# Peptides against a protein of PDB entry 7VSI, part 28

Target 1, 32 residues: chain A of PDB entry 7VSI
Amino acid sequence: EDISEDPSWARVVNLNALLMMAVAVFLWGFYA

## One batch from the design tools (peptide; made by RFdiffusion4, then SolubleMPNN)

Design b2_p17_5_s1 (from b2_p17_5, 14 letters changed)
Fold by OpenDDE base, seed 3:
Structure b2_p17_5_s1 (fold): chain B 32 residues (1-32), chain A 17 residues (1-17)
Amino acid sequence: as target 1 above (32 residues)
Amino acid sequence: LADVLAAVLALFLLGLS
């Protein structure tokens, strides 16, 4: 079996990564 | 608050591209 990404799940993971980065920046801006 | 919502929305739309 190949470990290459499934295109649909790749999009889901990338979207969640972007949203989590946004949350991290706002938490940093609020508390730091 | 509006700026925060706009930033989240922008990143969401970029992710859907």
Scores: peptide ipSAE 0.064, ipTM 0.575, DockQ to the pose 0.413
Fold by OpenDDE base, seed 1:
Structure b2_p17_5_s1 (fold): chain B 32 residues (1-32), chain A 17 residues (1-17)
Amino acid sequence: as target 1 above (32 residues)
Amino acid sequence: LADVLAAVLALFLLGLS
């Protein structure tokens, strides 16, 4: 079974990772 | 809040590039 990334879903995952990191940093900035 | 929204938007646009 090939484990290489589908380019379209790779972009979706990367965008969600970016947004999740941004939210996490802002929560850290607010509460820490 | 405006700065936060602008930062999120900037990161989103960077992700689309």
Scores: peptide ipSAE 0.064, ipTM 0.571, DockQ to the pose 0.363
Fold by OpenDDE base, seed 4:
Structure b2_p17_5_s1 (fold): chain B 32 residues (1-32), chain A 17 residues (1-17)
Amino acid sequence: as target 1 above (32 residues)
Amino acid sequence: LADVLAAVLALFLLGLS
């Protein structure tokens, strides 16, 4: 069995990671 | 804020490539 990523789901995960990092930076900018 | 928006947009566009 392989643990390699499905390309479509890899894109979904990576985009969500980018969005979450953007939200984190916005929160940091507001509260820090 | 403009710099932040530009950076987020750039990362978003890179994610779509």
Scores: peptide ipSAE 0.066, ipTM 0.577, DockQ to the pose 0.480
Fold by OpenDDE base, seed 5:
Structure b2_p17_5_s1 (fold): chain B 32 residues (1-32), chain A 17 residues (1-17)
Amino acid sequence: as target 1 above (32 residues)
Amino acid sequence: LADVLAAVLALFLLGLS
């Protein structure tokens, strides 16, 4: 069975990962 | 706030490339 990523959803997941990392960095910058 | 929004937008645009 193939578990390779669907290209469309791979992009959605990667974009959400980038946005979450950005939010984390800004929270770190504000509170640390 | 504008700097924060610009940074988020920049990362978003990089992800779309």
Scores: peptide ipSAE 0.066, ipTM 0.577, DockQ to the pose 0.410

Design b2_p17_5_s2 (from b2_p17_5, 10 letters changed)
Fold by OpenDDE base, seed 5:
Structure b2_p17_5_s2 (fold): chain B 32 residues (1-32), chain A 17 residues (1-17)
Amino acid sequence: as target 1 above (32 residues)
Amino acid sequence: TALVLALVLALLLLALT
């Protein structure tokens, strides 16, 4: 089975991962 | 706060590249 990432969906997933990290840093900065 | 803001801005810039 080919498990290679489609380049367009790879970008969408990576963008969402960066947004989630940004939100996590805001929550950490507010509650820590 | 300033370091956290700088990190968030760095992640946003990385997301736009």
Scores: peptide ipSAE 0.078, ipTM 0.596, DockQ to the pose 0.835
Fold by OpenDDE base, seed 4:
Structure b2_p17_5_s2 (fold): chain B 32 residues (1-32), chain A 17 residues (1-17)
Amino acid sequence: as target 1 above (32 residues)
Amino acid sequence: TALVLALVLALLLLALT
């Protein structure tokens, strides 16, 4: 099976990654 | 604060690309 990334799911994953990075920076800024 | 705001705006712009 080809493991090539589906473009629609690629965008969903990238959006979630950026949101998680933003949340992590806010948590770090609040607790550290 | 300004650096965090700039980072959040950069992440939002990247998310909308």
Scores: peptide ipSAE 0.070, ipTM 0.581, DockQ to the pose 0.629
Fold by OpenDDE base, seed 1:
Structure b2_p17_5_s2 (fold): chain B 32 residues (1-32), chain A 17 residues (1-17)
Amino acid sequence: as target 1 above (32 residues)
Amino acid sequence: TALVLALVLALLLLALT
């Protein structure tokens, strides 16, 4: 099974992960 | 607050690179 990550989709996933972390920090800053 | 803002800015900068 080739589980090699496509570099273009790797970037998209990493960008979305960083955006989700930024949103989570904004929610933390609002409620904490 | 300042540390949270710094972390958000760091994540945004990292997302733009």
Scores: peptide ipSAE 0.078, ipTM 0.597, DockQ to the pose 0.830
Fold by OpenDDE base, seed 2:
Structure b2_p17_5_s2 (fold): chain B 32 residues (1-32), chain A 17 residues (1-17)
Amino acid sequence: as target 1 above (32 residues)
Amino acid sequence: TALVLALVLALLLLALT
């Protein structure tokens, strides 16, 4: 499979995505 | 504050799944 996701890196990427969404909501709450 | 804490806890729980 040309684009199979490694399960360990998938979890790291998903965790970072959730952290970035949390930071974006805090920045929106602070500056909006 | 309570809603922000609930959101952070929900995201942490989701990140651990």
Scores: peptide ipSAE 0.065, ipTM 0.575, DockQ to the pose 0.536

Design b2_p17_5_s3 (from b2_p17_5, 11 letters changed)
Fold by OpenDDE base, seed 5:
Structure b2_p17_5_s3 (fold): chain B 32 residues (1-32), chain A 17 residues (1-17)
Amino acid sequence: as target 1 above (32 residues)
Amino acid sequence: SDLVLALVLALFLAAAT
């Protein structure tokens, strides 16, 4: 079975991961 | 802190690339 990532969806997932990390850092900066 | 700000900016720049 091929489990290789589609290049366009891989980009969307990676961008969302970076946005979630940015939000987490803002929350840390506000509450810590 | 400056390090937190730098990390946040780096994440946004990485997302923009």
Scores: peptide ipSAE 0.115, ipTM 0.648, DockQ to the pose 0.823
Fold by OpenDDE base, seed 3:
Structure b2_p17_5_s3 (fold): chain B 32 residues (1-32), chain A 17 residues (1-17)
Amino acid sequence: as target 1 above (32 residues)
Amino acid sequence: SDLVLALVLALFLAAAT
């Protein structure tokens, strides 16, 4: 298939997505 | 709130797996 994820990069991207969601929750909790 | 704490902990646990 033309569209596929490299398993190592998929893990890095997913980890960063979760970390950014955690940061967003901290910013909301502190400033809102 | 306890819900915010639970959500934050869940995100860290998900990121650690």
Scores: peptide ipSAE 0.111, ipTM 0.645, DockQ to the pose 0.803
Fold by OpenDDE base, seed 1:
Structure b2_p17_5_s3 (fold): chain B 32 residues (1-32), chain A 17 residues (1-17)
Amino acid sequence: as target 1 above (32 residues)
Amino acid sequence: SDLVLALVLALFLAAAT
C-alpha cells in the first residue's frame, strides 16, 4: 500500500502542528 | 528565557512559511 499524503493537507497538518508546539512552548515558558 | 524566546520565534516563523 502506497501511503502518500496529499500535499495541501500535509501543509495544513504541519501548520497546525507548529502552532500547537508554539502554544505548548508558551505555556511551558509561562507556567514552568 | 532567551532560548525560549528564540524557539517561540522560530516556531512562528516556520508556521508562517
Scores: peptide ipSAE 0.116, ipTM 0.651, DockQ to the pose 0.808
Fold by OpenDDE base, seed 2:
Structure b2_p17_5_s3 (fold): chain B 32 residues (1-32), chain A 17 residues (1-17)
Amino acid sequence: as target 1 above (32 residues)
Amino acid sequence: SDLVLALVLALFLAAAT
């Protein structure tokens, strides 16, 4: 299939997405 | 708040598994 995720890289991407969302919420809380 | 911290920690634990 053309769009399949490697399970290990999918986890790394999902963790990074969550980290960036947390940072975005803290930045919003600090500057807005 | 403690609830926000608990939610954040729960989400990190869920993503780490």
Scores: peptide ipSAE 0.091, ipTM 0.617, DockQ to the pose 0.399

Design b2_p17_5_s4 (from b2_p17_5, 11 letters changed)
Fold by OpenDDE base, seed 4:
Structure b2_p17_5_s4 (fold): chain B 32 residues (1-32), chain A 17 residues (1-17)
Amino acid sequence: as target 1 above (32 residues)
Amino acid sequence: SDAVLALVLALFLLAAA
């Protein structure tokens, strides 16, 4: 089974991961 | 607060699943 990432989708996933982490940190920083 | 932190972490883990 080939589990290699498509480079274009890898970038989309990585950007979404970074944005999600940033939002989580901001929510923690302002409300926790 | 600890409750908001727990909620943020839970939502993060849920989104990452």
Scores: peptide ipSAE 0.123, ipTM 0.666, DockQ to the pose 0.098; fails the geometry check
Fold by OpenDDE base, seed 5:
Structure b2_p17_5_s4 (fold): chain B 32 residues (1-32), chain A 17 residues (1-17)
Amino acid sequence: as target 1 above (32 residues)
Amino acid sequence: SDAVLALVLALFLLAAA
């Protein structure tokens, strides 16, 4: 069985991960 | 801080690439 990522969905997931990290940094900057 | 702003902008630039 192949568990390799679909290239299009890999990009979507990676984009969302980076956006999530950016939001976390904004929250840290505002509340810390 | 400037460092935090730079980090945030870097994350957005990486996301856009």
Scores: peptide ipSAE 0.117, ipTM 0.648, DockQ to the pose 0.889
Fold by OpenDDE base, seed 2:
Structure b2_p17_5_s4 (fold): chain B 32 residues (1-32), chain A 17 residues (1-17)
Amino acid sequence: as target 1 above (32 residues)
Amino acid sequence: SDAVLALVLALFLLAAA
């Protein structure tokens, strides 16, 4: 399977994605 | 501002690459 995810790295990536979204909303909400 | 929005979107795209 060429596009399978390791479950541990999938969690790290997903958590980083959520944190990036929260930071993006913060920056937009307070400074844009 | 549109500039900050553009920066935020650019950071999102960089994180996705």
Scores: peptide ipSAE 0.128, ipTM 0.668, DockQ to the pose 0.105; fails the geometry check
Fold by OpenDDE base, seed 3:
Structure b2_p17_5_s4 (fold): chain B 32 residues (1-32), chain A 17 residues (1-17)
Amino acid sequence: as target 1 above (32 residues)
Amino acid sequence: SDAVLALVLALFLLAAA
């Protein structure tokens, strides 16, 4: 399939997404 | 504050684009 994700890169992207979400929650909690 | 919340949400939208 042309749009299938490489499982190693999918994991890297998902981990970065979770880290970004955590940072955003801390920024909101500390400054808002 | 509303401004910081808006900034955080904007950064999320930019990262998702």
Scores: peptide ipSAE 0.121, ipTM 0.663, DockQ to the pose 0.099

Design b2_p17_6_s1 (from b2_p17_6, 13 letters changed)
Fold by OpenDDE base, seed 5:
Structure b2_p17_6_s1 (fold): chain B 32 residues (1-32), chain A 17 residues (1-17)
Amino acid sequence: as target 1 above (32 residues)
Amino acid sequence: KYFALSQALFEEGLRLA
């Protein structure tokens, strides 16, 4: 019912989002 | 230099997350 995030899992998701963005930037920097 | 900049931004992001 409530869509509020559990703070522990919210942090895990946010860290993974940052990790994926960093990987994308590193790939761009390497190949572009 | 851009890799170092990206790494610094990533580390700051980890600190704030």
Scores: peptide ipSAE 0.071, ipTM 0.543, DockQ to the pose 0.421
Fold by OpenDDE base, seed 4:
Structure b2_p17_6_s1 (fold): chain B 32 residues (1-32), chain A 17 residues (1-17)
Amino acid sequence: as target 1 above (32 residues)
Amino acid sequence: KYFALSQALFEEGLRLA
């Protein structure tokens, strides 16, 4: 089975990953 | 200022994604 990523969906996943990281950093900045 | 910095890094990440 080919496990290579579709470029368009890879971008969507990367954007969501960055969004989650930003939310985590903002929460850390607020509570820490 | 750290919030502004993290926001700028987030925007740069969006640009590079």
Scores: peptide ipSAE 0.073, ipTM 0.550, DockQ to the pose 0.424
Fold by OpenDDE base, seed 2:
Structure b2_p17_6_s1 (fold): chain B 32 residues (1-32), chain A 17 residues (1-17)
Amino acid sequence: as target 1 above (32 residues)
Amino acid sequence: KYFALSQALFEEGLRLA
């Protein structure tokens, strides 16, 4: 089975990952 | 200061995505 990523879904996942990291950093900055 | 840093990192991340 080919495990290569679909370009459009790869972008969606990457953007969501960046969004989640940004939220985590914002929460860290707020509560820490 | 952490908010500004996170914004800069977020912008660079968007550039690479």
Scores: peptide ipSAE 0.079, ipTM 0.557, DockQ to the pose 0.442
Fold by OpenDDE base, seed 3:
Structure b2_p17_6_s1 (fold): chain B 32 residues (1-32), chain A 17 residues (1-17)
Amino acid sequence: as target 1 above (32 residues)
Amino acid sequence: KYFALSQALFEEGLRLA
């Protein structure tokens, strides 16, 4: 219960994680 | 080159977590 996530904020964090992954893939493919 | 290397290290970190 101490570490359980609020479902709405869990979705916000997950969406931001996916966005950062997309940016990282772009930077890797274009500049590496 | 170096960015690809940093991504590989990050992936290894995720694997160990």
Scores: peptide ipSAE 0.074, ipTM 0.559, DockQ to the pose 0.074

Design b2_p17_6_s2 (from b2_p17_6, 13 letters changed)
Fold by OpenDDE base, seed 5:
Structure b2_p17_6_s2 (fold): chain B 32 residues (1-32), chain A 17 residues (1-17)
Amino acid sequence: as target 1 above (32 residues)
Amino acid sequence: SYFELSEALFRLGLELA
């Protein structure tokens, strides 16, 4: 079975991953 | 707290990276 990502949705997932990391860093920096 | 746990895990992740 092919596990290759659809390039359009791959971009969306990668952007969301980046945003999640930014939010995590914000919470860590602000509250910890 | 849940936040303290998540913070600890996040710091651990950064240390291991």
Scores: peptide ipSAE 0.060, ipTM 0.534, DockQ to the pose 0.064
Fold by OpenDDE base, seed 1:
Structure b2_p17_6_s2 (fold): chain B 32 residues (1-32), chain A 17 residues (1-17)
Amino acid sequence: as target 1 above (32 residues)
Amino acid sequence: SYFELSEALFRLGLELA
Protein backbone atom coordinates (compact mmCIF):
# COMPACT_ATOMS: atom_id res chain seq x y z
CA GLU B 1 0.00 0.00 0.00
CA ASP B 2 1.06 3.56 -0.71
CA ILE B 3 1.09 6.17 2.07
CA SER B 4 1.00 9.22 -0.22
CA GLU B 5 -1.16 12.03 1.13
CA ASP B 6 -4.49 13.06 -0.36
CA PRO B 7 -3.89 16.67 -1.53
CA SER B 8 -7.05 18.04 0.12
CA TRP B 9 -6.41 16.41 3.48
CA ALA B 10 -2.73 17.29 3.27
CA ARG B 11 -3.72 20.96 3.23
CA VAL B 12 -6.03 20.52 6.23
CA VAL B 13 -3.28 18.77 8.18
CA ASN B 14 -0.70 21.40 7.25
CA LEU B 15 -2.98 24.25 8.30
CA ASN B 16 -3.65 22.54 11.62
CA ALA B 17 0.08 21.96 12.04
CA LEU B 18 0.73 25.69 11.58
CA LEU B 19 -2.01 26.52 14.08
CA MET B 20 -0.58 24.07 16.61
CA MET B 21 2.91 25.54 16.17
CA ALA B 22 1.52 29.01 16.89
CA VAL B 23 -0.23 27.71 20.00
CA ALA B 24 2.98 25.99 21.09
CA VAL B 25 4.93 29.25 20.76
CA PHE B 26 2.36 31.06 22.89
CA LEU B 27 2.48 28.33 25.52
CA TRP B 28 6.27 28.48 25.58
CA GLY B 29 6.18 32.26 25.89
CA PHE B 30 3.62 32.16 28.68
CA TYR B 31 4.99 29.38 30.88
CA ALA B 32 8.73 29.32 30.13
CA SER A 1 13.96 24.59 24.31
CA TYR A 2 12.00 21.42 23.74
CA PHE A 3 12.00 20.86 27.50
CA GLU A 4 10.45 24.27 28.14
CA LEU A 5 7.80 23.61 25.50
CA SER A 6 6.98 20.19 26.94
CA GLU A 7 6.68 21.72 30.39
CA ALA A 8 4.25 24.32 29.04
CA LEU A 9 2.17 21.61 27.39
CA PHE A 10 2.22 19.56 30.58
CA ARG A 11 1.03 22.55 32.60
CA LEU A 12 -1.79 23.12 30.13
CA GLY A 13 -2.76 19.46 30.43
CA LEU A 14 -2.93 19.72 34.20
CA GLU A 15 -4.98 22.90 33.94
CA LEU A 16 -7.55 21.27 31.67
CA ALA A 17 -7.80 18.07 33.75
Scores: peptide ipSAE 0.081, ipTM 0.599, DockQ to the pose 0.051
Fold by OpenDDE base, seed 2:
Structure b2_p17_6_s2 (fold): chain B 32 residues (1-32), chain A 17 residues (1-17)
Amino acid sequence: as target 1 above (32 residues)
Amino acid sequence: SYFELSEALFRLGLELA
């Protein structure tokens, strides 16, 4: 099975990951 | 701490569920 990423979905996932990391940092800063 | 971060994420998960 080929596990290579589709370029368009790779960008969506990467942007989502960055947004989630930003949210996590804000949660850490506010509650920790 | 990482523990406090995981706790914050857990609380967020419960809020969104």
Scores: peptide ipSAE 0.080, ipTM 0.596, DockQ to the pose 0.058
Fold by OpenDDE base, seed 3:
Structure b2_p17_6_s2 (fold): chain B 32 residues (1-32), chain A 17 residues (1-17)
Amino acid sequence: as target 1 above (32 residues)
Amino acid sequence: SYFELSEALFRLGLELA
């Protein structure tokens, strides 16, 4: 079966991943 | 500031997406 990503939804997933990374950096910077 | 950092990270996110 083909498991290749739909290009539009790949972008949505990538954006959400980067948003979570930004939040993680803020939490690390504030509490560590 | 955290605001400036967030703006930089969001710009980077848009660049990589």
Scores: peptide ipSAE 0.063, ipTM 0.531, DockQ to the pose 0.370

Design b2_p17_6_s3 (from b2_p17_6, 12 letters changed)
Fold by OpenDDE base, seed 2:
Order: structure tokens, then C-alpha cells, then sequence
Structure b2_p17_6_s3 (fold): chain B 32 residues (1-32), chain A 17 residues (1-17)
């Protein structure tokens, strides 16, 4: 079975990953 | 501020996606 990503969902997932990374960095900066 | 700089860098990264 092909596990290649749908391009639209790939973008959504990647954007959410970047947003979550930004939140993590800001939380790290706040508490560390 | 560091926060403003981080925000600016974040915006640049978002535009690459």
C-alpha cells in the first residue's frame, strides 16, 4: 500500500508542526 | 525585544512552508 502523502494534508500537517514548534520554543523561553 | 525577534523569525519560517 502506498504511504505517499496527499499534498493538501501534507501542508496542513507541516504548518501545524511549525506552529507547535513555535509554541514549544516560546514556552521554553518563558519557563527556562 | 527577543520576543519580537522570535516572532519575526517565525513569520519568515511560515512563509517557507
Amino acid sequence: as target 1 above (32 residues)
Amino acid sequence: SYFELSLALFKEVLELA
Scores: peptide ipSAE 0.060, ipTM 0.515, DockQ to the pose 0.345
Fold by OpenDDE base, seed 1:
Structure b2_p17_6_s3 (fold): chain B 32 residues (1-32), chain A 17 residues (1-17)
Amino acid sequence: as target 1 above (32 residues)
Amino acid sequence: SYFELSLALFKEVLELA
């Protein structure tokens, strides 16, 4: 079965992933 | 400031998406 990502949703997911990583880094920076 | 730094980093993140 084709598991290829839809390009539009791929970008949305990538954006959310990057934002979540940024939030994690900011929280890490806050407590570090 | 830390806030300004966070904004700069946030903008960098957005540019990568």
Scores: peptide ipSAE 0.061, ipTM 0.532, DockQ to the pose 0.290
Fold by OpenDDE base, seed 5:
Structure b2_p17_6_s3 (fold): chain B 32 residues (1-32), chain A 17 residues (1-17)
Amino acid sequence: as target 1 above (32 residues)
Amino acid sequence: SYFELSLALFKEVLELA
């Protein structure tokens, strides 16, 4: 029932979030 | 080059995570 994040998986999710933001910025920089 | 720049930016992002 506890919804607190497992520290190791939290790091994986945060890393993927940052990578996705970087990809978005690269696409913006290339096409806009 | 743009590739070198993107690689450098990715490395910075990885260090922040």
Scores: peptide ipSAE 0.060, ipTM 0.523, DockQ to the pose 0.247
Fold by OpenDDE base, seed 3:
Structure b2_p17_6_s3 (fold): chain B 32 residues (1-32), chain A 17 residues (1-17)
Amino acid sequence: as target 1 above (32 residues)
Amino acid sequence: SYFELSLALFKEVLELA
């Protein structure tokens, strides 16, 4: 057992992080 | 258009993941 990231779940988390940043930019563009 | 630009940027972000 280790605290290191599981490669498959790391990719899922990174994908969601990028998608959330894109959504934030779209919202910024809409209201700014 | 703004829509085309946003769609292109969205696809660019997906490619980086």
Scores: peptide ipSAE 0.059, ipTM 0.522, DockQ to the pose 0.271

Design b2_p17_6_s4 (from b2_p17_6, 13 letters changed)
Fold by OpenDDE base, seed 5:
Structure b2_p17_6_s4 (fold): chain B 32 residues (1-32), chain A 17 residues (1-17)
Amino acid sequence: as target 1 above (32 residues)
Amino acid sequence: KYFELSLALFALGFALA
């Protein structure tokens, strides 16, 4: 069985990853 | 602080693309 990603959900996951990185940078900038 | 802000805006721009 292949472990290939569904293209639509792959996009959702990738965009969420970018959002989390943006939030992490804001938290670092504010609290560090 | 401005460099950190620029990185944040850079990351935000990619997130909204």
Scores: peptide ipSAE 0.151, ipTM 0.677, DockQ to the pose 0.315
Fold by OpenDDE base, seed 4:
Structure b2_p17_6_s4 (fold): chain B 32 residues (1-32), chain A 17 residues (1-17)
Amino acid sequence: as target 1 above (32 residues)
Amino acid sequence: KYFELSLALFALGFALA
């Protein structure tokens, strides 16, 4: 089974991951 | 509870990525 990432969609996923990390950090910083 | 919520949202982000 080929699980190789499409380069263009890999970038989209990675950017979304970074965005979610930033949101999580801001929520933690605000409420903790 | 808000800290736990933030962890849950963080995990959700990874699950959807």
Scores: peptide ipSAE 0.161, ipTM 0.703, DockQ to the pose 0.106
Fold by OpenDDE base, seed 3:
Structure b2_p17_6_s4 (fold): chain B 32 residues (1-32), chain A 17 residues (1-17)
Amino acid sequence: as target 1 above (32 residues)
Amino acid sequence: KYFELSLALFALGFALA
């Protein structure tokens, strides 16, 4: 069975992951 | 506070790349 990523959705997932990490850093900076 | 801010800006840079 093929588990290869669709190139378009792979990009969406990667960008959302980076955005999530950026938000997490802001929360850490504000509350910690 | 400035160190945490620099990390936040660094993370934003990656997110917007």
Scores: peptide ipSAE 0.154, ipTM 0.680, DockQ to the pose 0.293
Fold by OpenDDE base, seed 1:
Structure b2_p17_6_s4 (fold): chain B 32 residues (1-32), chain A 17 residues (1-17)
Amino acid sequence: as target 1 above (32 residues)
Amino acid sequence: KYFELSLALFALGFALA
């Protein structure tokens, strides 16, 4: 079976990952 | 102070790219 990423969903996942990193930085900035 | 802000804006910029 093919487990290769669908290119559209790959972008969605990657952008969500970057969003999560941004949120983490904001939380760090607020509580540190 | 400003480094944390710059890092946050950097990450935000990538998230919105």
Scores: peptide ipSAE 0.149, ipTM 0.675, DockQ to the pose 0.312

Design b2_p17_7_s1 (from b2_p17_7, 12 letters changed)
Fold by OpenDDE base, seed 1:
Structure b2_p17_7_s1 (fold): chain B 32 residues (1-32), chain A 17 residues (1-17)
Amino acid sequence: as target 1 above (32 residues)
Amino acid sequence: DIEKKLEEIFKKILEVL
């Protein structure tokens, strides 16, 4: 199976992943 | 209360991690 990523979409996904991690850490730090 | 419900959800997630 070819799981190669388009480099432009890979960057978009990576940026969104970082944003989601920041939100998750914020929610964890605020409520846990 | 949304904050209390979120707290319960996060605690449950943290128990699994």
Scores: peptide ipSAE 0.026, ipTM 0.369, DockQ to the pose 0.042
Fold by OpenDDE base, seed 2:
Structure b2_p17_7_s1 (fold): chain B 32 residues (1-32), chain A 17 residues (1-17)
Amino acid sequence: as target 1 above (32 residues)
Amino acid sequence: DIEKKLEEIFKKILEVL
C-alpha cells in the first residue's frame, strides 16, 4: 500500500516515460 | 549552440556506458 500509485497518474507518468525514452533515443541517434 | 552541447553530453554518457 505505501508504494501504490494512483492508476490515472501512473498512466500519465508511464506515457511521459515512453515519450522521454523515444526523444532520448532520437537525440542519441541523431547527434551522438 | 544547443546541438554541440547535446553532442558533448551524449559523448560523455556514451563514454561511461
Scores: peptide ipSAE 0.028, ipTM 0.379, DockQ to the pose 0.041
Fold by OpenDDE base, seed 4:
Structure b2_p17_7_s1 (fold): chain B 32 residues (1-32), chain A 17 residues (1-17)
Amino acid sequence: as target 1 above (32 residues)
Amino acid sequence: DIEKKLEEIFKKILEVL
């Protein structure tokens, strides 16, 4: 496979993605 | 003002949705 993720970094990226989505929803709810 | 800029950005996003 030309593209593979390290399982530890994949978890870190996924957790950061979830955190950023939560922050975006809070900002949306506050300013929009 | 950062709040006014964010408000403008969110309004533009909501207009497209």
Scores: peptide ipSAE 0.026, ipTM 0.369, DockQ to the pose 0.040
Fold by OpenDDE base, seed 3:
Structure b2_p17_7_s1 (fold): chain B 32 residues (1-32), chain A 17 residues (1-17)
Amino acid sequence: as target 1 above (32 residues)
Amino acid sequence: DIEKKLEEIFKKILEVL
């Protein structure tokens, strides 16, 4: 339990990770 | 120049891939 993620915050973190990946791909497509 | 720095970073990443 000491390293278990809170399921509500895990969803928020996963959504932010997905958004950051989408931004990175957008920047790659625009500048590379 | 942020655009130039990003271009250098992306080119460097693409070189490794």
Scores: peptide ipSAE 0.028, ipTM 0.375, DockQ to the pose 0.042

Design b2_p17_7_s2 (from b2_p17_7, 12 letters changed)
Fold by OpenDDE base, seed 5:
Structure b2_p17_7_s2 (fold): chain B 32 residues (1-32), chain A 17 residues (1-17)
Amino acid sequence: as target 1 above (32 residues)
Amino acid sequence: VVDKLLEELFELIKEVL
């Protein structure tokens, strides 16, 4: 299995992960 | 760095759900 991540896709995934974490913090701060 | 933060977030989500 070629576990070599394309550096461009790894960056897109990391940016989406950061966006989802920010959304989760906003949802937590607003509803909890 | 992000992978570790995702792991911590995932464990936190599992604790809350």
Scores: peptide ipSAE 0.032, ipTM 0.444, DockQ to the pose 0.058
Fold by OpenDDE base, seed 3:
Structure b2_p17_7_s2 (fold): chain B 32 residues (1-32), chain A 17 residues (1-17)
Amino acid sequence: as target 1 above (32 residues)
Amino acid sequence: VVDKLLEELFELIKEVL
């Protein structure tokens, strides 16, 4: 069985990763 | 792509902390 990523979960993970990167940039910009 | 950006972000966080 090919371990194919579910396209719906791939979108959720990618959006969550982008949100976390944005939060990290805001924290860096505020405290550094 | 996202995995590599997360890796680079975690490396940057480790350099600053």
Scores: peptide ipSAE 0.033, ipTM 0.440, DockQ to the pose 0.051
Fold by OpenDDE base, seed 1:
Structure b2_p17_7_s2 (fold): chain B 32 residues (1-32), chain A 17 residues (1-17)
Amino acid sequence: as target 1 above (32 residues)
Amino acid sequence: VVDKLLEELFELIKEVL
């Protein structure tokens, strides 16, 4: 496997993904 | 239904933290 993910950076990416999902739900709830 | 969805969301948040 030529692709490995560092566990500390994986957590940072996952936290940012969660924040983006929260913002998307708030925008959907406000405009839809 | 809502209580189960909140439980699943809480477990998902704990997996990400």
Scores: peptide ipSAE 0.029, ipTM 0.420, DockQ to the pose 0.367
Fold by OpenDDE base, seed 2:
Structure b2_p17_7_s2 (fold): chain B 32 residues (1-32), chain A 17 residues (1-17)
Amino acid sequence: as target 1 above (32 residues)
Amino acid sequence: VVDKLLEELFELIKEVL
């Protein structure tokens, strides 16, 4: 079975990854 | 410098959207 990403789920994962990176940058900018 | 970094960030966001 080829491990292929569904393009719609790939976008959802990428958006969540971007949101998590934004939260990490805000935490870093405020506390470090 | 900052303007170029913002441009690179916006292009990255466009690739993700």
Scores: peptide ipSAE 0.030, ipTM 0.426, DockQ to the pose 0.426

